# Peptides against a protein of PDB entry 3WG5, part 323

Target 1, 218 residues: chain A of PDB entry 3WG5
Amino acid sequence: LAKNIVYVAQIKGQITSYTYDQFDRYITIAEQDNAEAIIIELDTPGGRADAMMNIVQRIQQSKIPVIIYVYPPGASAASAGTYIALGSHLIAMAPGTSIGACRPILGYSQNGSIIEAPPKITNYFIAYIKSLAQESGRNATIAEEFITKDLSLTPEEALKYGVIEVVARDINELLKKSNGMKTKIPVNGRYVTLNFTNVEVRYLAPSFKDKLISYITD
Target 2, 218 residues: chain A of PDB entry 3WG5 as posed
Amino acid sequence: LAKNIVYVAQIKGQITSYTYDQFDRYITIAEQDNAEAIIIELDTPGGRADAMMNIVQRIQQSKIPVIIYVYPPGASAASAGTYIALGSHLIAMAPGTSIGACRPILGYSQNGSIIEAPPAITNYFIAYIKSLAQESGRNATIAEEFITKDLSLTPEEALKYGVIEVVARDINELLKKSNGMKTKIPVNGRYVTLNFTNVEVRYLAPSFKDKLISYITD

## One batch from the design tools (peptide; made by RFdiffusion4, then SolubleMPNN)

Design b2_p30_7_s3
Fold by OpenDDE base, seed 1:
Structure b2_p30_7_s3 (fold): chain B 218 residues (1-218), chain C 218 residues (1-218), chain A 30 residues (1-30)
Amino acid sequence: as target 1 above (218 residues)
Amino acid sequence: as target 1 above (218 residues)
Amino acid sequence: SAEAEARREAYRASLAKGGIYPVSFRTVER
C-alpha cells in the first residue's frame, strides 16, 4: 500500500544532463518509499532537448505519480520545462508563474541572435509536444501553439485552456486541490487517484552536487 | 507578534546579481526583526532579467511585506524595476517618478543600438508580467502594454489604472496612506493587513559593497 | 528515418547550450 507520504523536491535552472540526474534521484527515492506522489517544484527557463526527453521518459517510467509544480511565484516552466510538465502525471502552477515558449532553437549566434531550428526539428517537436498533450488529455492545440506562436500562459490561462490541472499558492493548497484527482497519464499502466488525506510531506534536499550545479546554472 | 517596526532601505542603479544580494540582505534583516514591513526605495533604469526574476522570487518568499517605493522624485522603476514592483506586496510612487518601459532586449550592439529580443523571449515576459499583475490584483492589460507598447506611466496614471496602490511624497505619507491596506500578494500564504500605527522607522544603510557597486553601476 | 534524423538534429541542437539569452531589460536613458 502506498504510504501517506508525499515527497517534495526542488529543481531549478537550466535543463541539462544534471537535471536528469536530479529527477532520477528524487523519483527513485520516492519510489523506494512507496510514496503517494512526488511533487517537483520546477523553475526552469528551458535547456537541452535531449535532457528534456530523457526526463519525460523517466517521469513516464515512474512507479509513483510525479506532479510538476511550477513554484515559487515568479518561477516558470519555460521551453523544455513545458514538455516536462506535459509529460507528467499532474501539473500545478503557483500564482505569478508562467508556462510555454517551447520553440526549439539551435542556439545563439555570436551576436546573441537566436539560431532558428530548421523545419524538420520544429516539426518533430510539434509532433512530440502534441503527443504529450494528447496522451495526458491536455490541450494539444495550445501545446502546438507553445511552439508555433511561442505562446506563454499564466496559471489562470493554462487552467482555463486545459493545459494544467491546478493553480495553488503553496504545497498545502496543491495537496488539497489535487486530492482525489486522477493522474493524467498512467502509473504502471493504471490511472491513479491521488490520495492526499492525512499525508506526511517530506522535503528532499538537493545533494551537494545538485547545489553546485544549481549555482553554475543560475 | 510583528513589532511596530518598518525598515526603509534604498536600492539604486541597474538590476544585477548584486542588486539581488541587496534585496536579500535587506529583506533578511527585516524578517529577522519581525518587522511590520520593509520599504525599498527603488530607483532603477532596468537591468538583467535573471536578477530581476530572482529578486521577484525573493520578495515573494519574504516572511514580511515588501513595499516597493519609487523614490525620490525623479526616480523610476523602469523595465526590470516594473517587474519587481509588480511582484511586491505593495507599490508606491512619489510624485515626479515613472514606471514601465518593460520591453525585453538581448543587449546593445557595438554601435549602442538595442538588439531586440526575439518573439519567444518577448512572449515569455508578456506572460510573466501578466502573471505578476494578475496575482497581485493589478492591471494585467497595462502590464502587457508596458512591454508591447513600451508604455511608461506617471504615478497618477499608474494609480488611476490600478497598477500601483499609493502615491506618496515621503515615507510618512506612504505609511499614513498604506495603513490598513492589505498586501496585494500573500505573506507566508496570507494576505496581511498593514499596521503602521505607532511604527518606528528604521533606515538600513547600504553596505560598503553596496556603495561600491552602486558607484560602478551609476 | 526522418524521425531518427530529426532526433539526431534535435539532440545536436540540444547540445548547443540553449543559453538563456542574458535577457536584459532596456535601461531607460535619463
Scores: peptide ipSAE 0.066, ipTM 0.350, DockQ to the pose 0.164; fails the geometry check
Fold by OpenDDE base, seed 2:
Structure b2_p30_7_s3 (fold): chain B 218 residues (1-218), chain C 218 residues (1-218), chain A 30 residues (1-30)
Amino acid sequence: as target 1 above (218 residues)
Amino acid sequence: as target 1 above (218 residues)
Amino acid sequence: SAEAEARREAYRASLAKGGIYPVSFRTVER
């Protein structure tokens, strides 16, 4: 029986245009090989809104399910990472990870203080994050509170509140728990039931460029 | 007679957090030496809004006049550069330069198309750019049109419309023409009359880091 | 290239402060 392939790739660090290129490359490889899914191990403190929006769009246009896995323990899908997760086909978190803190900022002042985004920008991203949650059948109220209250959640809380779908310690547990789940958003216009019964896990290594950019963005 | 010092520094390339560091460093040096003014030769295609706003604030908090000089010929104070200029104590342009094109964007798509900023963001920056123009006694209508019409102006047009104060071919002409002008915004709460009668021009070289970042951002 | 690396450092430095930076200004191609 032709082994269903699941790709696993890591995206770590700040969300940038280069992070978009990583997502695009990884998803494209998995699409070309007709993978059952790609799992992106995500650890990000946040980043650029434009890159984030492009990544979300790229995920939504994927020909295969894109699973965001906040991993390893200690990782976060913070800020932009939460939007990416909410834009994906399935969200998983490892114990000891976090999600949330999605308040848009204009940046940081010289003294390191946050430059607040004007209410108009904040409201735009409230609408945007709520749309992602609603489209995926996830908790839009909590999605809003990720901005309005700067809320961060544990995996257990995120699962409880219907923000994420899986808490898993590792890839094997993730595959086991997510087997038979439907994607939270469509793949090519259809909600896909994940089939992880007879899968080969293939790891995508970061390119040298990916490593370098990650090194520079860390 | 203790020679009044005028510092001249170059800021070229995209407006980033590093550009803020350059502005901060240059202004700080000039402040420490009690310079009569600092002239920043600006050539920028634009950049980040956060960095721009921080730069504007840093200029406004300067203990000495900060003159933005769009230089050399062929340079532009485009996008973020226009905001910086409008936030400064005096704007000069060399012949063959441009100012304007201030429409905010979220970024670029993968295909290079502009991701439009939502109206809420655009309206925020309309208000912001108009405030800078009004505070400096510059043409707020044109400042708005830099966004709404994506307007770019020549030095002659910018002077005619009251966006800038000086058209000058070089630093010497700039000093000559701006001598006796009042700053368009206060320095330490006071409008300062520029005294360029007996000045020594000191050039600040970009640090190695400045050069490297400029090289990377180009 | 050292230039690409410095861009990335500058970009990292711009991003290192975390959060969503929602707004940029277009680069006007000359």
Scores: peptide ipSAE 0.034, ipTM 0.440, DockQ to the pose 0.354; fails the geometry check
Fold by OpenDDE base, seed 4:
Structure b2_p30_7_s3 (fold): chain B 218 residues (1-218), chain C 218 residues (1-218), chain A 30 residues (1-30)
Amino acid sequence: as target 1 above (218 residues)
Amino acid sequence: as target 1 above (218 residues)
Amino acid sequence: SAEAEARREAYRASLAKGGIYPVSFRTVER
């Protein structure tokens, strides 16, 4: 019986155009092999809104389910990472991770102070994050509060409030718990029931370019 | 007679946090040597708004005049580059360069189409670019049209409309033409008259890190 | 300089804490 394949890839660091390229590459590989899903182990402090929106669109256009897994313990899906998660087919978090803190900023001043986004920008991203939550059947009120209150949640809180779908310690527990779950958004216009029975897990390594950029940006 | 020093450095490519580091490094070196000015040869298609705003702030906090020179021929100060220029002490352009095209976008879709910024974001940057123009005594109406009409100007047009101060073929002509000009914004709270009589030109090379990032991002 | 490094660290730390949703400006590729 042809083993269903699940790909696992890591995305760490700031959300940039390069992060989009990573998502695109990883999802494309998994699509080509008709994988049951791809799990993206996400650890991000945030990043660019444009790259984030492109990543969300890329996920939503995926031919396969894209599972965002905030991993390992100590990782976060902060700011842009929360939007990406809310735009994905399933969100999982490891114990000791966090999600939220989505207040848009224009940047940092030379003294390290935040340049606040004008209310107009903030309101745009409130509408956007609420849309992502609503479309995925997740808590849109909490999604808004990720911005308005700069709220960050633990995995247990996020699960309780209906922001995420799974708390899992590792990939094996994630596969076990998410088996039989429906995607929170459609794949090719249809909600897919995940089948993680008898799957082969394949890890996608970062490219040399990915490693080099990570080394330079860290 | 101690020769007044003018530093020249090149900034090429997308405006990012790394570009900010380049500006900061170059300006800091020139400040440490009490240079008469630093000329930044700018060639950018645009980039991040946050990095742009930080660069503008860094320029405005400079202890010395920062001259943005759109160079060489074929270069542009597009999008974020225009804001940086408008935030600087003097703008020069070489023949065959361009400035403008400042319409903010949220990003690019997967098909390469532009994700349009909501009117709220556009209006914020209209206000911001107009502020930069007004504070520098440059044409705020044209600055707005860089966004609203996605206007791009030649050096001759930009000079004619009062967007830039100098058209120069090279560094020597720039120094000659800008000698005796007042900065368009203050340095340490004062408008400075540029003294490029009997100056030594020092070129700052990109760091190894700068070269590596440029190689990876290109 | 230690001061430039501290500013870079503060900037990095600032980037890490607050999700910068920078609006991107169009990269006009000629």
Scores: peptide ipSAE 0.092, ipTM 0.535, DockQ to the pose 0.707; fails the geometry check
Fold by OpenDDE base, seed 3:
Structure b2_p30_7_s3 (fold): chain B 218 residues (1-218), chain C 218 residues (1-218), chain A 30 residues (1-30)
Amino acid sequence: as target 1 above (218 residues)
Amino acid sequence: as target 1 above (218 residues)
Amino acid sequence: SAEAEARREAYRASLAKGGIYPVSFRTVER
């Protein structure tokens, strides 16, 4: 029986235009092979709003389910990472990870202090993050509080509050727990039921460019 | 007679956190050697607001004059580059370069359309760019129009309107024309008269990391 | 695919045409 393929790729570090290129490349590979899904192991402290919004759009335009997996233990989907997760077809977190802290900032001053975003920017992203939560059937009140209270949650809290769908220790547990779940947003206009029965897991390695950029940004 | 040193470094491409690191490194080297000035040959289509604001702060904190030189012919100090220039001690442009087009955007959609910034963001950057122009004794009305009209100027127009201080074809002409000029903003709390008499020009090469990032982003 | 390349080129071209002033989100340092 032709084994359904699930791709797994890692995206680590700040959300930038390069991160968009990684998402686009990984999703495109998985689309071309008609994979059952792609799992993105995400570990990000945050990053650029433009890149984040583009990544969310790219996920929403995916021909296959895109699962954001906050992994490994000690990883975070912080700030921009939370938006990306909320824009995805399914969110999973490993124990010992975090999600939230979505307050928009203009940047950091030279002394490391945060340059606060003006209220209008904050309000824009409140509306945006609430829309992502509402569209995905996730907790829009908590999504707002990720900004207004700079709230950060554990996987167990995020699951309890209806922010995420799965807590899983590894890819095998993720596949097992998410099997038979519906995507939280449509794939090609339809909610897809995930089928991880008789799947082959394929890992996508970072390109040479990916490794080089990661090496430079780390 | 101990020759005064003037450093020249190139910064090309999008304004990012990496561009900040380049500015910081180049200025620090020139500060350590007590250079008369550093000239940054700038060619940028724009970039991140946060990185731009940090670069402006780094220039303002410089122990030596930082001259932005839009170079070579065909280069631009577009968008974020204009802000950086307006935040510098002196602006020069080569013939055939441009400055302006400072409208803030949230990003580009997947179809390449601009995601417009909300009016509050636009107004914030109008106030910011006007403050940079006013602080440097440059044309604040034109600085505002760089945003409100998405205005772009030639070197001759920019000089005529009091946006920049020098039009120069090369480093030698720049040094000759800017010799005896006062910096448009203070250096260590004082306006400095540039002295390019008996100077040695030293070129700073990009680091291996700089070359690698440029290669990846190009 | 030609469409993916066209989107990449359009995105690159979009990045080249106008200074994007992206808002940044706080990096949560662990």
Scores: peptide ipSAE 0.085, ipTM 0.455, DockQ to the pose 0.694; fails the geometry check

Design b2_p30_7_s4
Fold by OpenDDE base, seed 5:
Structure b2_p30_7_s4 (fold): chain B 218 residues (1-218), chain C 218 residues (1-218), chain A 30 residues (1-30)
Amino acid sequence: as target 1 above (218 residues)
Amino acid sequence: as target 1 above (218 residues)
Amino acid sequence: SEEAEKRRAEYRANLAKGGVYPITFKDVKR
């Protein structure tokens, strides 16, 4: 039986327009090859809200399942990364990673203090993150608390509270544990059952541009 | 008056033997040029304890001041990164960065749970981190709590508690604020007063190897 | 370096447009 393809790509650093381009490129490649899924190894401290929202939309429009994997150990899906994860078809986390801390900010003052977002913006993102959680059948209360309490969770807590679907040490364990799971959001209008039996794992390397941009943005 | 040189380099990702090589290379270049200081823009989730200890030693042996700058916003000096920072001549943090969470672990289990370090190892690192804090005139109580409570601090808290010396948004503000400060540890046996008046900032780019390794380890 | 300047510029641009940034990282030690 022909092996289904699973792509694995890495996105690291701040969420920017360049990060959107990475998501778009990687997902597009995987779509073109009719992959069973793409796994994005995500490690981000957060970033721009506009880029984040565009990335979420791009994931939602994917023709194949997009699995956000907070990886490697020590990585985080912080702030914008949490939104991206919540918008995806499946969330996995490696042990020793984190998710959450989603309070929106305008930036930093001259003295280095955080410039708080006005209530209107904060409330917008509360509604937005709750929507992502609800649409994906994930814990909307915790999603709200990622903002209101600036909450961060371990993989085990996130799994326990129904924020994520899988805790896995590596790609092989992720594939094993997620095999037979249904996507948390539709793919082309249908909830897809993941088939990771007899799969070929293909790694997508960052482009030269991706490397340069990551270097510049990191 | 001839401008004093300040080097700026970036180290991002997990602390490994390759990270040591980056520190060594960057500091060596700055030493060779008799720079006033090198600023290392550090963003790390942590890593190997052996590499961390070697990096601390390399910093302590530097012929010039090494300023650890947790940068950019969203970056962290997590775990091993905190030890590295505490071992340096000056710590700065950008707004929206973090420092701390220093509890040692042996690794991760098959189920992704943390394998706790035995008390002997934990106590060793408590003593070690307290020593770094004490030697640098920084808050040893908080340094201990980075382990015992797995504490993480904001830049403002870290400054307030005497863990770090500067909160700065960018290199220019860092140079401005740290101008005239004494190093927290000796340089060649002497506490040096930093001179950042009329300086030239030189950026060190990562080598191809550094980029590749960062990609592989990240 | 041009890269560092671009990074700074992009960071400043990101800040100017607002964003979602963590205040405290729970650095999961590895």
Scores: peptide ipSAE 0.028, ipTM 0.231, DockQ to the pose 0.088; fails the geometry check
Fold by OpenDDE base, seed 2:
Structure b2_p30_7_s4 (fold): chain B 218 residues (1-218), chain C 218 residues (1-218), chain A 30 residues (1-30)
Amino acid sequence: as target 1 above (218 residues)
Amino acid sequence: as target 1 above (218 residues)
Amino acid sequence: SEEAEKRRAEYRANLAKGGVYPITFKDVKR
């Protein structure tokens, strides 16, 4: 019986144009193999808004379900990572991870202080994050508060408030819990029920280029 | 600013044809007023499969979101109640409530022992409950186990495993948490984002007939 | 499929006639 394939890949670090390339590569591989899903183990402190929006769009255009998994314990889907998660087909978090802190900033001053975004930019991202939440059937009120209150949540809180769908310790638990769940956004115009009954898990390694750039940005 | 109306009604006791009439009446009232939603505070030990299936169908035909709220603490959406919840637009549970125990039975023997349903009937309800879960984007594996393992879950477990969407202590907390959530099944062919920002809560009382029958069935 | 719908209708009719019930919570505690 042809085992359905589930891909697992890791993306770590700041969200940049390079992170977009990683998402694009990983999703493309999984699409080509008609995988049941791809799980992206995400650990990010945030990053660029432009890259984030491109990543969200790439996920939304995926031919297969993209599951964002905030992993391992200690990881976060902070700032841009939260937007990416909210734009995905299913969100999982490992115990001891966090999500949120989505307030946009212009940068840092010479003294290391945050340069605040003007109200126009802040309002844009409020509308954007609320849209992502609404489109995915997740809590738009909390999504807004990720900006307005710079809120960060634990997995348990995020689940409780309807931000995420699954808390799981590992890939096996994630597959077990999410089996039979429906994607929060459509895949090719349809909400897909995940079938993880007889799946082969395949891990995608970062490319040599991915490894090199991660070394440069750390 | 015309306040959106949210209706709240209570349904308690065994699921029967009378319970169907209650659902029909309450939903009809809320539909007529173009309410933002109706919240049904459900407390049931189960009941008739035929009545349950009719109730599910009535909810699915609703012109407005029907939110099942297992309430108050100590209440359950047991057996038939679980099916009804899984067929609804959003499920909430109060702390200290339960959901599950969906194994079909034919009845009770003279000695009070359960008469088991034949495999054909059990398999039918397995398929049915899985369908409800899949259609609503909830965990179909756990839904099946509500039958095969006669599983019962706490609100926290049910949330964790993707059976329900909200744990709330009261109506105000429910409205706050669910604000901006998308319905798990469509309303008039569309998944609706709930807007509870400026709502008036209206409580529907049981009819005199409803009160009388509840007295007879208790 | 039409056949699946027909089977569902027949099963629903048989369940209604047979008085098939889910397990009640009260019965699990007894």
Scores: peptide ipSAE 0.026, ipTM 0.193, DockQ to the pose 0.061; fails the geometry check
Fold by OpenDDE base, seed 3:
Formats: C-alpha cells, sequence, structure tokens
Structure b2_p30_7_s4 (fold): chain B 218 residues (1-218), chain C 218 residues (1-218), chain A 30 residues (1-30)
C-alpha cells in the first residue's frame, strides 16, 4: 500500500527574508512529492513583519497542508510566529511551548527599551491578525488580545480557547491526533481531511545555507 | 549484579551559554554510559533567558532522567534556575535552599537599579513557566506567582505546594527518597520509574574550562 | 474585493514602517 508521505522540517530563529526562503524551499519539496502534509517544527521569538506576511502568503498558497508545530518543549511561536501559525492549515503545540505576544514594535532604543508602534500600525496588525483568525475559524478575540494585551498562552490554554488544534508531545502523537482533522483553511480551494493512517515520515534537513544563517543569528 | 550508575555533577553560578555547555556535556556523558539518572547539583542566582531556554530543551531531550538538586544548603535555584528545575525530570532541594524569584528583567541600570521587562516579555515568560509546570504536573499557579509576585519558597513550602518532589539533606537521602518515583516528564516519550536500589554514584568533575570560567565569573 | 485591495495597499505601506519584532531573550535576565 503506497504510504502517505509526511515531511517534517525545522525552522528556528528570527523571522527574516531568509526564513521565507526556508519556508518556500520546504513547502516546495513537499509539494513536488505530493506529500500528504508538511509539518514545520517552529521555534521563533518573532521577527520582521514583512517577512512574516510573505511567509503567511506562501503557506496559504501551498498545494499541500502546512502544519505549524511549535516544537520542541521550550520553543515558542512568539510575535511573528503567532501570525504564521494563524495563517497555517493546522496548529499544534508541544507541552512546554508558548504562543502570542504579538504587539508590533518599531524596534529597540539604544537603552534597550522597546520603541512602540504608533496606533496606526498597531491597528493595522489588529485587523490583520483578526482576519487570519477568522479565516481559519480560530478565536479572533484572543488573536486581538495577543496584540492589545500582548497576551501569551500555554498549549492547553491555546487549545481551550480555540487558537490551536492539537497539543502533542512528539511527531507520532501529532500524526495520531491530527489524523482525520480538516485543515482550518483551504488547500487549493478545498478543506482537506488529513490522512495519517499509513504514514511515512521524511525529515528535511536544513540546507548548508540554513545551517550557516542559523549559526550567525543564534 | 550490574550496578545502576547515577552520575552527579555540579553547576554553580550564572546561567550563560557556558552553563548550557556544562549541562550538555554532563548529560551526554551520562547518556553514553546508559546511566540510571544524572543528578545536577544546582546553585544559581539566575542568568540569561536564552541560555536558560536552551538548557531546558537539552534536559527535555535527554535520554536519561535529569534530576535537578538545589544543593548544598545555602544554594538557590533562583530565576533562570527555577525554570530549569521546572523543566527537569525531578526536582530536589536540600534544607536551607530556595527556589523562585523569576520576574524577567532587562538588566541593571548604571545606578544598579533593575530595568523592568515590558509586559510583552513578562507575559511571555508567564506563559512559558506555566507551561513547564503544567507539563511536569507541578503547581502552575505558584509557577506564575514566581513571576507576578517574584515569590521565593523554602524546600518545605515548595514540596507542600507541589513545586518540587523531594527534600533531601544529601545525595544518599535523595537517592533513597526518589527511588521508585516516576519522572515528572517523559524520557524518550515514557515516564521512567527511578531505580536506585543497587546504585553506584559517579561524580563528574568540572572540566578545566569549567573551572576557568567559574574562576572568572565568581 | 475593493476592501481586500485596500487592505493590501495599506499593508504595503505599513509593512515598511513596522515589525513584530522578536522578544530578545538575550537581554532578559532571570
Amino acid sequence: as target 1 above (218 residues)
Amino acid sequence: as target 1 above (218 residues)
Amino acid sequence: SEEAEKRRAEYRANLAKGGVYPITFKDVKR
């Protein structure tokens, strides 16, 4: 019986233009192989808004389901990572991870203080994050509070509030729990039911470039 | 009868990237020897959040149980140390030690005053610490209060509130009391029952590098 | 929809101005 292939890849660090390239590469590989899905193990403290929005678009244009998995324990989908997750077909979190803290900032001052974004920018991202939540059938009120209250949630809270779909300790548990779930947004215009009954897991290694950038940015 | 090996190592001082290297080295040695467990005698006033999170991840990826033992009397698992403890397979404390005081700070001003972390950062770490507590079946409310109230606890209080698992005066008492306990988080996806019935204790000495760094940072 | 286009235009204009920047754990002591 032809095994359904699921790709797993890791994206760690700040969200940048390079992170976009990582997403694009990983998703493209999985698309080319007609994978059942790709799981992106995400660990990010956030990053650039422009790169984030490009990543969201790339995910939403995917020909296969893209599962964002906040993993391993101790990882986060912070700030930009939350937006990316909300833009994906399914969100999972490992125990010991977090999501949220989405208030936009202009940067850091010389003294290390946060430079606050003006209301115009904040309001834009409120509208944007709410739109992502609404489109995916996730909790738009909490999504807004990720900005307005700079709220962060545990996996259990995020699941309880309808921000995420799965809490799983590892890839095997994720596959088991997400089997039979529908994607929260369409794939090629249709909501896909995930089929992980006869799955072959294939790990994508970071490219040499990916390793180099990670080394520099860590 | 093949003795079950338990490693004991000491980590003292601020949590830094170097401390991560210490954890990694010690755990790796114990893993290679298929030890029953490793006990890390921890004494830290805290340190860097990035290093702390990496340490937590490394502990949770361990192939063997990692026991954090706040030792000797007078030692603390303060701030970052509390997070590390909460991320471990078992927490023990010696009498006369303390745990808590986890409010994140950006640093110290020129006048020695604490630079408070913005709500975004504080809320992130609240979610993070609660997640660690919940995953390990420890008191998440108290874990939150370690931040929100900057609370510190005695061993007896920490045990009473379900923050830690063991109060022990020394390694022998720790082994005796923890024998037959299950790890509070999985090892290789399974909760392990500790077996200290026929134990050989092996102490790991600090490397020369460890000694040098300790000398410089003390 | 006109509303979607307006949002995209506002997006492009605002993208240049703001980021959801990382929580810098590097500077956070605990």
Scores: peptide ipSAE 0.029, ipTM 0.281, DockQ to the pose 0.068; fails the geometry check
Fold by OpenDDE base, seed 1:
Structure b2_p30_7_s4 (fold): chain B 218 residues (1-218), chain C 218 residues (1-218), chain A 30 residues (1-30)
Amino acid sequence: as target 1 above (218 residues)
Amino acid sequence: as target 1 above (218 residues)
Amino acid sequence: SEEAEKRRAEYRANLAKGGVYPITFKDVKR
């Protein structure tokens, strides 16, 4: 029996318009091959809000389940990464990773200091992150506190509070633990039960352009 | 000097997946012709939440400003229509129209009674509608009350409270009053100043399919 | 709890199926 395919791709670094292109490319490949799911190994300190919102939309429009996996140990889904995770069909974290710290900023001054966002913008993102949490059946109170208290959580805390669905050490454990789970948001209007029985894992490599941009932004 | 084009299209009736296709088609035509804007004459009692959210996304992804115009007199942007309006680049209303009444429901029972949404769903849409309002710099408190109090507003009230930007009797008055206004949300990452100086108005007709579906749903 | 997950799934299913339907203002016949 033909093994169901699960794609795995890495997205690392700042969230930008280029990161959107990466998400779009990876998800499109997995959609075209009728994969059971795609796992995005995410490690980001955050980035642009506009790019983040586009990425969330792209995930929500996916014809297949998109799993955000904060990986490897030491990685984070910080700021924009948390929003992306909350917008996804399933969130997993590796031990030793973090999620949260979602307070919006206008940017950095020339001296590297944070330019605070006005209350109107902060309130927008509070409402937005709460909507993502509520839509996905995740803890909207904690999601709000990711902004209002600039809270960061460990994987175990995030699981305990109902922010994420899985703590897993590697892809194999992730597949095992998430097998039989329903997606936290619909895929094409339906909640999908993940079937990771007898799956083939395929890794998607970054494009040359992805490597170049990562090199420039690191 | 080549007149800048403003497209006008009508969307009437329940918000469904087909309504999304209408929005997508109309906006795409206007984008392809590099229109200054598209005005959607909206008259809706509401409809499906999923379709509504997709429409909001499509508007937000537009390469040109999308103006929602609640028209003609007697029309409403009720329920889903309010969300769509709040997700748009500019809201206008004709005198004698209404906006609001956004309380989510699960549907109608066989006897025509409303099936109430559980608190979790209501809270999601509260967060969602507030996010739309805040993102667009509109009154998020009133947006919330569209749900919690099932509030409906007149054009004059909606303008006064900062829910909408323009009250206009017709397309010509709308163009005149909205000229020089900035979009309430970005177009391709930038707030655009509307330029309706020396514009040509083009009406987009519903497709045959649009007419057929409207006939079936009326 | 399984029940909380079921309620969340129902919530999500209802979000997907949920209409923002106009509240038929009962004509408060003034």
Scores: peptide ipSAE 0.022, ipTM 0.194, DockQ to the pose 0.073; fails the geometry check

